# Ledger of designs, part 58: peptides against a protein of PDB entry 5TDY

Target 1, 88 residues: chain A of PDB entry 5TDY
Amino acid sequence: EKKIDGRRKAAVLLVALGPEKAAQVMKHLDEETVEQLVVEIANIGRVTPEEKKQVLEEFLSLAKAKEMISEGGIEYAKKVLEKAFGPE

## One batch from the design tools (peptide; made by RFdiffusion4, then SolubleMPNN)

Design b2_p23_6_s1 (from b2_p23_6, 9 letters changed)
Fold by OpenDDE base, seed 3:
Structure b2_p23_6_s1 (fold): chain B 88 residues (1-88), chain A 23 residues (1-23)
Amino acid sequence: as target 1 above (88 residues)
Amino acid sequence: EEEKVREEAERVLEAAKELLAER
């Protein structure tokens, strides 16, 4: 599997959530992070099915490992994005 | 197995979408 940049992973996840949900998540992030994410989303280009699957699989793994789904959508999404952006 | 993983990921994604409907 190809190594995907963390910033790109975050963009793929947000796009997958859809504009409405993505916007809601970003309203709870710091301004600098939001600006970075917007740039990544704007330049996401083509996302292959393989890339999307890889990102979603990592998302699933993170969700299960930390059992964050029940903690609430916003906090859950923030943690996932921070993990994707941060240390890989 | 790839198909199963995809389905699971999609379920998690849908759950996340539902949770994010909060406002």
Scores: peptide ipSAE 0.042, ipTM 0.565, DockQ to the pose 0.046; fails the geometry check
Fold by OpenDDE base, seed 2:
Structure b2_p23_6_s1 (fold): chain B 88 residues (1-88), chain A 23 residues (1-23)
Amino acid sequence: as target 1 above (88 residues)
Amino acid sequence: EEEKVREEAERVLEAAKELLAER
């Protein structure tokens, strides 16, 4: 698998969720984080099927491994995004 | 396969939201 940085992964995830679901996630994030996400999404460019598959599988795997799904979809997505855009 | 993975991810998130009465 090719390495994908967390910020790009977050953008791919949100785009994959669609605008409505993505908005439901982002409304729980602070303004600065949302702005960063918007920039990443706006500049996402080409997303290959392979890249999308990789990202989604990684996030599903992460959710299952950490039992984050039970915390709610919004909470899970929020945590993923915060980690992706948080400090290294 | 890509579509299935996408739909699975979406279903997981939506199911979780539903369980917690998230809208």
Scores: peptide ipSAE 0.103, ipTM 0.611, DockQ to the pose 0.047
Fold by OpenDDE base, seed 5:
Structure b2_p23_6_s1 (fold): chain B 88 residues (1-88), chain A 23 residues (1-23)
Amino acid sequence: as target 1 above (88 residues)
Amino acid sequence: EEEKVREEAERVLEAAKELLAER
């Protein structure tokens, strides 16, 4: 595992969501925050499947810790992540 | 599969919004 900068994590998450869903998230943020995120996305470079998996898993872990999603939902997401970005 | 990941992530984000609204 490689340490990922917190700001980069946000950018990776948004990119992983895809442009449409990322826009749905960002439209709820203030202009300054959006500008900052746009800068991070612009400088994101290559995002490896490993980075995507790591960021999404960390996000899901936070969601579970905050009781934002059921145990079944977390397990489902983990399975999907494994299929999408796991070993070939 | 990547699409499914995105859909799941969106559901989590929506849950986050709901939690914030409950404050």
Scores: peptide ipSAE 0.059, ipTM 0.514, DockQ to the pose 0.043
Fold by OpenDDE base, seed 1:
Structure b2_p23_6_s1 (fold): chain B 88 residues (1-88), chain A 23 residues (1-23)
Amino acid sequence: as target 1 above (88 residues)
Amino acid sequence: EEEKVREEAERVLEAAKELLAER
């Protein structure tokens, strides 16, 4: 398993939301945080299938462990990521 | 429904922030 830095992982998740939804959420955050996230998104480049899988699995693990999202939210996240990074 | 989607998106962002915090 290739290690992915946290910054890149976050960028992958934000891109999965799509630009409109990502912006909708980020507009309520402080300017410094937004700038950091925008930089990561801008520099995401190509995401390999392996990276997509790793980020998704880690996200779901964290979400379940910390109960950060509802059961429906977990399914929603799966759907979003599948739509964004599913088979081409 | 839109509000629910937004709330879930915010939770996804919080997870992303946790990843950003990884050192």
Scores: peptide ipSAE 0.090, ipTM 0.602, DockQ to the pose 0.033

Design b2_p23_6_s2 (from b2_p23_6, 10 letters changed)
Fold by OpenDDE base, seed 2:
Structure b2_p23_6_s2 (fold): chain B 88 residues (1-88), chain A 23 residues (1-23)
Amino acid sequence: as target 1 above (88 residues)
Amino acid sequence: EQEEVRRKAEEVLEAAKALLAER
């Protein structure tokens, strides 16, 4: 796996969530972090299928490990990401 | 079904918040 910068991973995830949901996440972050993420999102450019897969897997893995989302929530997350990035 | 989807979305958001807040 290629190492992806943490801020880039976060940006990819936020884009996948969509603007409204992304805002709901970012409202819990400090102002400086939000500014950094906005810059990352603005300059996200092209995201490779590998990056998309890696971000999704890492997110789901962490979420499951911390038991933050149910099985149904995981499936929903997959659908959101698939809708955002398109089938590949 | 709509309520279920909403609930699932909220769970995902909470997971995302926790993930992004980690340093």
Scores: peptide ipSAE 0.120, ipTM 0.604, DockQ to the pose 0.031
Fold by OpenDDE base, seed 4:
Structure b2_p23_6_s2 (fold): chain B 88 residues (1-88), chain A 23 residues (1-23)
Amino acid sequence: as target 1 above (88 residues)
Amino acid sequence: EQEEVRRKAEEVLEAAKALLAER
């Protein structure tokens, strides 16, 4: 698999969350980080199926590893991202 | 029901914030 820039991964995830949820995430970040992410989102362009898959897998893996999300939350995350990325 | 959905969403958001913090 290709290495994806961290900033791009964040942008892909935020776009997948949708504008409302993305805003809820970003409101807890510092202003400088928000500015960086906004720029990255604006320039996200086309996201390949491979990138989508990689970002999803990394997100779920990280969430599980850090125990920051319950099993139910993981399932919810899957649904959110699947809706955003579409079936393939 | 709506409360459960909200709680799950909040957990996802926390995980997302953690991912964004990874450098």
Scores: peptide ipSAE 0.084, ipTM 0.570, DockQ to the pose 0.030
Fold by OpenDDE base, seed 3:
Structure b2_p23_6_s2 (fold): chain B 88 residues (1-88), chain A 23 residues (1-23)
Amino acid sequence: as target 1 above (88 residues)
Amino acid sequence: EQEEVRRKAEEVLEAAKALLAER
């Protein structure tokens, strides 16, 4: 497994969520963090299948570990991310 | 169905925020 920069992981996730959902997440972050993420998103370039998989796995793992998402929510998250990361 | 989707979306957003806040 190749190490992925944390900022890049965040950018990949936000792009996958889409503009509306990403905005709802980012509105709760500090201004400096938002600015950094905007830069990362702007320079995201191509996301490899490996990166997409790693980001998804980490997101789901953390969500479950912190009990911040129900099983139904996890399945929904998978569907949302699969639509974003699936074959274009 | 729309209410269910909304609720699930909110859970995803909370999880996403947690991920982004991780050091």
Scores: peptide ipSAE 0.097, ipTM 0.583, DockQ to the pose 0.030
Fold by OpenDDE base, seed 1:
Structure b2_p23_6_s2 (fold): chain B 88 residues (1-88), chain A 23 residues (1-23)
Amino acid sequence: as target 1 above (88 residues)
Amino acid sequence: EQEEVRRKAEEVLEAAKALLAER
């Protein structure tokens, strides 16, 4: 797989989550980090299907491996992915 | 700097996991 820098990876994930969910996630981060991520999102440009797939797959894999989200949470994540790959 | 970028990305991932866990 192609290496994606951390900042871009985070931006791709947040965009995939959608504006409302992204905002909720960012509420748990310090202001400086939020500002940097906002800039990254603003300059995200084109996100290839490959990048999006890679980032989302990694997110789900990590979530499952660490069992940081419940089975219901994993199911929800799958729905987010379905929406992310749907029509925009 | 690369370490800071990684840390920030990890923070976002952890926050996202927490959000999904609350669903």
Scores: peptide ipSAE 0.096, ipTM 0.602, DockQ to the pose 0.043

Design b2_p23_6_s3 (from b2_p23_6, 11 letters changed)
Fold by OpenDDE base, seed 4:
Order: structure tokens, then sequence, then C-alpha cells
Structure b2_p23_6_s3 (fold): chain B 88 residues (1-88), chain A 23 residues (1-23)
């Protein structure tokens, strides 16, 4: 499994969320962080199916571990991200 | 329904923010 750096993972996730939801996340971040993320998104290039899978799995894992979302929320999150990633 | 969708979306966003905070 290829190691994906944190910046790229963040970019992949934000793109998967879509522009509206991504904005809702970023509006709570400091200006410098937002600028960095925008640059990463702009330069995301091609995202492989493997990267998509890794990012999704990590997201769900972290969400569960930190109890950030309910079980139902996890299922919803999965659907949203899968829809954004599209069939590969 | 609308309320559930909103709640679920907010949970997703919270988790996403948490992930982005990871360093």
Amino acid sequence: as target 1 above (88 residues)
Amino acid sequence: DEEEVRRRAEEVLAAARELLAER
C-alpha cells in the first residue's frame, strides 16, 4: 500500500465532499491552512482508485475511533464519498 | 427527511474537520 502524505489525503477528501461541503469544512480553518489546502486541491491531478480507497478507509476509521459520527452517520458518509468518487 | 439529512451531513463535516486536523 502506497503511503499518501497528509496534504494529499486532505485534498482527496475535500474534493470528494464536493465544493459546497468542502467549503463548510474549510470555513472553520485558519486562513493559512485554507490557502494551503486550496493549492493542494488545485494540484490534485489524477487520483487512483487505490488512493480513493485508502482515503475513504482512513476517514471511516478515524471517524469511528474518535466517535465523531454515529453509525448511521458513517453509512451516510460512505454513500456521499462513494458517490463523489464515482465508479472506477 | 430534511432534518435527518442535515444532521447526518453535519456529522460528516465534523469528522472531516477532525481528519484534516490530524498531523
Scores: peptide ipSAE 0.080, ipTM 0.546, DockQ to the pose 0.030
Fold by OpenDDE base, seed 1:
Structure b2_p23_6_s3 (fold): chain B 88 residues (1-88), chain A 23 residues (1-23)
Amino acid sequence: as target 1 above (88 residues)
Amino acid sequence: DEEEVRRRAEEVLAAARELLAER
């Protein structure tokens, strides 16, 4: 597996969620954070099927490990984005 | 280049704002 940084993971996740769900996630984030995420999405370039699969499987694995699957996908995505993008 | 990246960012930000306004 290729190592993917947290910023790119966030962008890949948002794109994978689709525009409506991505918006539902981002509406609860600060404007500054949204702008930063938009920049990452703008720089996303090509996402290979393998990369998309890797990102989604990693997030799914983390959700299962923390028993957070029962939570809505939007709520989980918000938490993941804060963890992946917040430290930077 | 940086100018193109900025332009693309502004475009997707505008689209994102429209999507946010729908909710």
Scores: peptide ipSAE 0.026, ipTM 0.465, DockQ to the pose 0.092
Fold by OpenDDE base, seed 3:
Structure b2_p23_6_s3 (fold): chain B 88 residues (1-88), chain A 23 residues (1-23)
Amino acid sequence: as target 1 above (88 residues)
Amino acid sequence: DEEEVRRRAEEVLAAARELLAER
């Protein structure tokens, strides 16, 4: 796997969430981080299938490991990302 | 079911915030 910059991973996820949900996440981040993420989102360009896969895997792995979401929530997250990026 | 959709959305947001915090 090619290493993806952390800020880019975050930008990919935020784009997948959509602007409304992305804003709900970003409102809990510090101002400097928000500014950095806005720049990354603005310059995201094309997200490769490999990047999509890596971001999805990391997101789901972290969510499961921390028990942050229910199984139903994990399935919902998959659908959100799938709708945003299509099949990988 | 809007209540279920809302709950699911909130769960996704919680997980996303955690991911961003640990990126």
Scores: peptide ipSAE 0.091, ipTM 0.567, DockQ to the pose 0.031
Fold by OpenDDE base, seed 2:
Parts: C-alpha cells; sequence; structure tokens
Structure b2_p23_6_s3 (fold): chain B 88 residues (1-88), chain A 23 residues (1-23)
C-alpha cells in the first residue's frame, strides 16, 4: 500500500459517498475546512480502485477505533468527523 | 444539533461499508 495524504483521503471519501451524502457530512464542519475540502475535490484527478479501497478501509477502521475509545454516541460521531476531515 | 451529527456520521459509515463491499 502507498501512503495517501490525509487531505486527499478526505476528498476520495467524499467523492465516493456522492454529493448528497458528502454535503450532509460537511454541514458539521467549519467553513474553512469545507473550503479546503472543496479545493481538494476539485483537484482530485484520477482515483484508482486500490486507492479508493484503502481510503474506505482506513476510514472504517478509524471509526470503529474511536467508537471503542469514546463508548459511542455523540462523542464517537464528533471524533469520526474530526478524524475524517480535519487536519492530521 | 448533536443528534443530527450522530445520525449523519452513522449514515456515512453505512455508505462506506456498502461502497467497500461493492469494490
Amino acid sequence: as target 1 above (88 residues)
Amino acid sequence: DEEEVRRRAEEVLAAARELLAER
């Protein structure tokens, strides 16, 4: 596996989710973060199947780990969103 | 609100699982 930049990972995920679901997620992020993500998406270029798979697997792994740490609920949701689309 | 944040996050996780399964 190749290392993928965190900002690119977020863009790949959002594109994979589609515009409607991506927008639902971004509603809970600050304006500056949203602007950065839009730029990344606009310049995403080609996403390979391997890259897409890697990003989705990493995202799911992070989400499950955060759920375990936070005991789920609201804290889990906030941590998932923060890690997925915030600065790394 | 916080309930909406949770709901949206869980929806994204479900979508990610589906996309991964479809490969």
Scores: peptide ipSAE 0.072, ipTM 0.548, DockQ to the pose 0.028

Design b2_p23_6_s4 (from b2_p23_6, 10 letters changed)
Fold by OpenDDE base, seed 4:
Structure b2_p23_6_s4 (fold): chain B 88 residues (1-88), chain A 23 residues (1-23)
Amino acid sequence: as target 1 above (88 residues)
Amino acid sequence: EEEEVRRKAEEVLAAAKELLAER
């Protein structure tokens, strides 16, 4: 498994959320962070299936570990990400 | 149904924010 840069992981996730939801996340971040993420998103390029899988697994794992989302929320997250990444 | 979807979406967003904060 290849290590993915944290900034790239964030970009992949935001793209997966879609523009509307990504904006809702980013509006809670400081301006400097937003600027960095915008650059990363603009230069995201090709995302491999391996990267997609890794980001998804990390996101779900983190969300579960911190109890940030309910079981229903996890299922919703999967659906949202599947729309962006395709079936896996 | 819309309320449920909204609630789930908000939870996903919260988790996403946390992931980004751990950079």
Scores: peptide ipSAE 0.093, ipTM 0.573, DockQ to the pose 0.030
Fold by OpenDDE base, seed 1:
Structure b2_p23_6_s4 (fold): chain B 88 residues (1-88), chain A 23 residues (1-23)
Amino acid sequence: as target 1 above (88 residues)
Amino acid sequence: EEEEVRRKAEEVLAAAKELLAER
């Protein structure tokens, strides 16, 4: 698999989720983080099916891991996005 | 509130799974 920058991963995920579901996640993030994600999404360009699949599989893997420690609801999704967006 | 948060998270995960199933 190709290495994808963390900021790009977050952008790919949000775009893949679609505007409605992406908004449901982003409403729980701080304003500064949302602004940064919007900029990244604006510069996303073309996303290959392979990139999309890779990012979504990574997200699901991380989400399931968080579920195991009872991080229910949107909180684990928030943490996944913050982790992906943060410095590598 | 907690139930609403859980519902939204489940919807996001379901959407992701559906996208992965695309061929």
Scores: peptide ipSAE 0.049, ipTM 0.511, DockQ to the pose 0.028
Fold by OpenDDE base, seed 3:
Structure b2_p23_6_s4 (fold): chain B 88 residues (1-88), chain A 23 residues (1-23)
Amino acid sequence: as target 1 above (88 residues)
Amino acid sequence: EEEEVRRKAEEVLAAAKELLAER
């Protein structure tokens, strides 16, 4: 597994969520962080299948560990990301 | 259907915020 920069992981996730959902997440972040993420999104370039999978797995793992989403929410998250990137 | 989708979306957003906030 190749190490992915944290800022890049965030950019990949936000793009996958789509602009409306990404905005709902980012409105709760500090201004400086938002500005940095906007730059990362603008320079995201090509995202490999490996990166997509790695980001998704990390997201789901953290979500489960923090008990922030239900099982139904996890499945929904997978569907959202699959619609954005295609089936993984 | 819409209410269910909304609820699930809110859960996803909460988890996404946590991921973005990680150090």
Scores: peptide ipSAE 0.087, ipTM 0.585, DockQ to the pose 0.030
Fold by OpenDDE base, seed 2:
Structure b2_p23_6_s4 (fold): chain B 88 residues (1-88), chain A 23 residues (1-23)
Amino acid sequence: as target 1 above (88 residues)
Amino acid sequence: EEEEVRRKAEEVLAAAKELLAER
């Protein structure tokens, strides 16, 4: 597996989820983060099937792990996106 | 609020699983 940049992973995930599901995640993010995500998505270019699979599998694994501790997929996605595009 | 967040989280997970199943 190739290492994928965190910011790119976020964009790949949101695109893969589709606009409706992506919106469900992004509505929990601050406006500035959303703007950065939109830019990243706009410049995502081509996503290989392998890359898409890798990102989604990682998301599922980590989201389920997060659910065992606290909130599930949406909470995980929010944290990942904030770290990727936020100030911290 | 917790119920809604949980529901949405499950929906996202379900969507991801479906996408992986398709490919």
Scores: peptide ipSAE 0.049, ipTM 0.528, DockQ to the pose 0.029

Design b2_p23_7_s1 (from b2_p23_7, 9 letters changed)
Fold by OpenDDE base, seed 5:
Formats: sequence, structure tokens, C-alpha cells
Structure b2_p23_7_s1 (fold): chain B 88 residues (1-88), chain A 23 residues (1-23)
Amino acid sequence: as target 1 above (88 residues)
Amino acid sequence: SKEEEESERIWEKVVDAILEVEK
């Protein structure tokens, strides 16, 4: 599969989380990173279903690698994010 | 490339932040 720019992946995921959750997440980031993400979100344009799927998969893969959530938690996160992306 | 590396670092920071918020 094609590589997606890191900033692009981040923007896609933040938009999917919704404005309230995204704002909460960005409070954990440095100012410069937030500024870059705001620009990327502003230029996000249209996100394809394939792109959404890939971003979710990469998020879950990285989350597993960090061992921050259990397998059950991963499955739950997957469902939540899929709903956040919206039905196609 | 250097730009790709920096971009990927932003992605990782966002993932870390999400995991922290959901903790």
C-alpha cells in the first residue's frame, strides 16, 4: 500500500475524533506541532475510505507496539474510530 | 528524506497524545 505523509495521517485521525476530543489531544502537544497540524487539517480536503482504513490500521499497529492498551482495548478502539470516521 | 522523517515524528506524537488522553 502507498505511504501516507505523517502529518496527513495525524490530521485525518484528529478530524475523525471530532473537535472536542481533538482539542483535548492537542493540549498534549507542543505549540509548533499544533500549528503544523492546524495547517494540515485546514488543507485536508477529501479523505478516501482507503485512506481512513489505512490510518486506523497504522494507529492500532503503533498502539499495539507501544503496549499501551490490551487486545480487547485495541478492538474497542477500532470500533470507536470506525464509528468516528462515519459510515460509508 | 528529512521532511518525511519530521512528518512521521508528528504522527507518532499525535498517537502518543491520543493514548495518553484515553488512558
Scores: peptide ipSAE 0.688, ipTM 0.936, DockQ to the pose 0.640
Fold by OpenDDE base, seed 3:
Structure b2_p23_7_s1 (fold): chain B 88 residues (1-88), chain A 23 residues (1-23)
Amino acid sequence: as target 1 above (88 residues)
Amino acid sequence: SKEEEESERIWEKVVDAILEVEK
């Protein structure tokens, strides 16, 4: 598996969530982190389907590992995010 | 590297934030 930079993964996921949801998420972050993410998003360039898939899977894996949501919540989140990525 | 560690920390912060918003 190809390793993806942490900031890159974050930017890809935020873009996939859409501007409104991404804004809600970033309200929970410190200003310096937000500024770094804005730069990454501005320079995101091409995001391949494989990269999107990997980011989603890593998100779900980490969310599960943190035990911050139930198994059912993970499945729900997966469907929501897959829909957010949209068709290609 | 230090830069890679900081980058990964940002990823984790974003995941935490998403989970907070979705709760």
Scores: peptide ipSAE 0.690, ipTM 0.937, DockQ to the pose 0.638
Fold by OpenDDE base, seed 4:
Structure b2_p23_7_s1 (fold): chain B 88 residues (1-88), chain A 23 residues (1-23)
Amino acid sequence: as target 1 above (88 residues)
Amino acid sequence: SKEEEESERIWEKVVDAILEVEK
């Protein structure tokens, strides 16, 4: 498994969420971070199935580690995100 | 490296923001 750049992971996830939700998410971020993410999104290029899978897994792992979501809600969240990424 | 640390921090900020929006 190749390590993915943090900004890259963020861009992949935001694109998967769609422009509407991504915009809402970025409203919670500082201006400098938003600017960096916009650049990453604009230059995201091809995202492989492996990258999508890895980003989703890392998101869920980090969310669990932060104890922001319950274990019971993980499966539902996973399905929502998988739908957002789209079928391969 | 500093660059990697900053990049990873952005990732964490985004995750936090997503969780905030979705809660």
Scores: peptide ipSAE 0.690, ipTM 0.937, DockQ to the pose 0.638
Fold by OpenDDE base, seed 1:
Structure b2_p23_7_s1 (fold): chain B 88 residues (1-88), chain A 23 residues (1-23)
Amino acid sequence: as target 1 above (88 residues)
Amino acid sequence: SKEEEESERIWEKVVDAILEVEK
């Protein structure tokens, strides 16, 4: 598994969430972080299937580690994000 | 590196924000 830059992982995930939800997420972030993410999203280029898969798995792993959602919630989130990424 | 650490902190901030929005 290749290490992905944190900003890039965030950009990939935000794009998958769609513009409306991504905007809601960014309202929780400081201005400087938002500016960095906007640049990353604008220059995201091609995202490989492997990269999408890795970002999703890292998100789910971190969410579990933070114990912020139940196991059922994690499974639901996985399905939603998989659909958001779309088929290749 | 410090740059990598900062980038990873951004990732964690975004994950926290996503979980907050979905809560």
Scores: peptide ipSAE 0.690, ipTM 0.937, DockQ to the pose 0.645

Design b2_p23_7_s2 (from b2_p23_7, 10 letters changed)
Fold by OpenDDE base, seed 4:
Structure b2_p23_7_s2 (fold): chain B 88 residues (1-88), chain A 23 residues (1-23)
Amino acid sequence: as target 1 above (88 residues)
Amino acid sequence: SEEEKKSEEIWNKVVDAILEVEK
């Protein structure tokens, strides 16, 4: 497994959410962070299936660790994100 | 490195924000 830059992971996930949802998410972030993410998104280039899989797995793992959503919520979120990423 | 640390912090902030929006 190749370690992915944090900004890169964030950009991949935000793109998967779509522009509307991504905008909602970024409203919760400080200005500097938003600017960094916009740059990363603009230069995201090709996202491999391996990157998508890894980002999703790391998101779910971190979400569980933060204990902000239930296991059922994680499973639902997984399905939503998989749909957002689209089939390969 | 500091750069890596900042990058990971951004990742964490984004995850927090996503969880907040979906909450």
Scores: peptide ipSAE 0.689, ipTM 0.936, DockQ to the pose 0.652
Fold by OpenDDE base, seed 1:
Structure b2_p23_7_s2 (fold): chain B 88 residues (1-88), chain A 23 residues (1-23)
Amino acid sequence: as target 1 above (88 residues)
Amino acid sequence: SEEEKKSEEIWNKVVDAILEVEK
């Protein structure tokens, strides 16, 4: 498994969420962070299936560790995000 | 590196923000 740059992971996830939700998320971030993410998203290029899977797994793992997603909600969240990534 | 740390901090901020929006 390759370690993915944090900004890259964030960009991949935000794109998967879609523009509307991504915008809502970025409203919670400082201006400098938003600017960096916009650049990263603009230059995201191809996202491999392996990369998508890794980002999703890292998100879910981190969310669970933060205890912000219940045990029963993990599988549901995974499915929702997988669908959000869309077809290749 | 400091660059990597900053990048990971951005990742964490985004995750927190997503969880905030989704709750």
Scores: peptide ipSAE 0.686, ipTM 0.936, DockQ to the pose 0.602
Fold by OpenDDE base, seed 5:
Structure b2_p23_7_s2 (fold): chain B 88 residues (1-88), chain A 23 residues (1-23)
Amino acid sequence: as target 1 above (88 residues)
Amino acid sequence: SEEEKKSEEIWNKVVDAILEVEK
């Protein structure tokens, strides 16, 4: 797998979450970060299935490390996010 | 690079924010 730019990963994930959830998430971020993310989202272009999968896996990995989420919780989160990305 | 570092920092901030919202 190839390393994905951090801002791009963030944009991909926020788009997948949908506008309502993404808005709630961005309320927790500083103004400068929000501005950068808005630009990245606007220029996201096409996201490949491989990118989506990689972003999800990296998110879950970090989430587990940061919150010590149980394996069951990780599996649930994975399913939810996979559905959020939408069918292909 | 510094640019890559900043980018990864944004990624981490977003992850933290998501976890906070879902808490």
Scores: peptide ipSAE 0.684, ipTM 0.935, DockQ to the pose 0.626
Fold by OpenDDE base, seed 2:
Structure b2_p23_7_s2 (fold): chain B 88 residues (1-88), chain A 23 residues (1-23)
Amino acid sequence: as target 1 above (88 residues)
Amino acid sequence: SEEEKKSEEIWNKVVDAILEVEK
């Protein structure tokens, strides 16, 4: 597995969430971080299915670690994000 | 590297923000 740059992972996930949800998320971020993410999103280019899968897995893993979400909660989040990513 | 650490911090901030929005 190749390590993905943190900014790249963040940009991939934000794009997958869609503009409305991404905007809601970025309201919780500091201005400098938002600016960096906007630049990263603007230059995101092609996102491979492998990248999407890896980003989702890392998100779920980290979210579980941070919030100690139940397995059911993780499965729900997975379904929501999979729907957001959509098929290619 | 410091750049990598900063990038990971951004990733963590985004995850935190998503969790905040979704809770």
Scores: peptide ipSAE 0.688, ipTM 0.936, DockQ to the pose 0.647

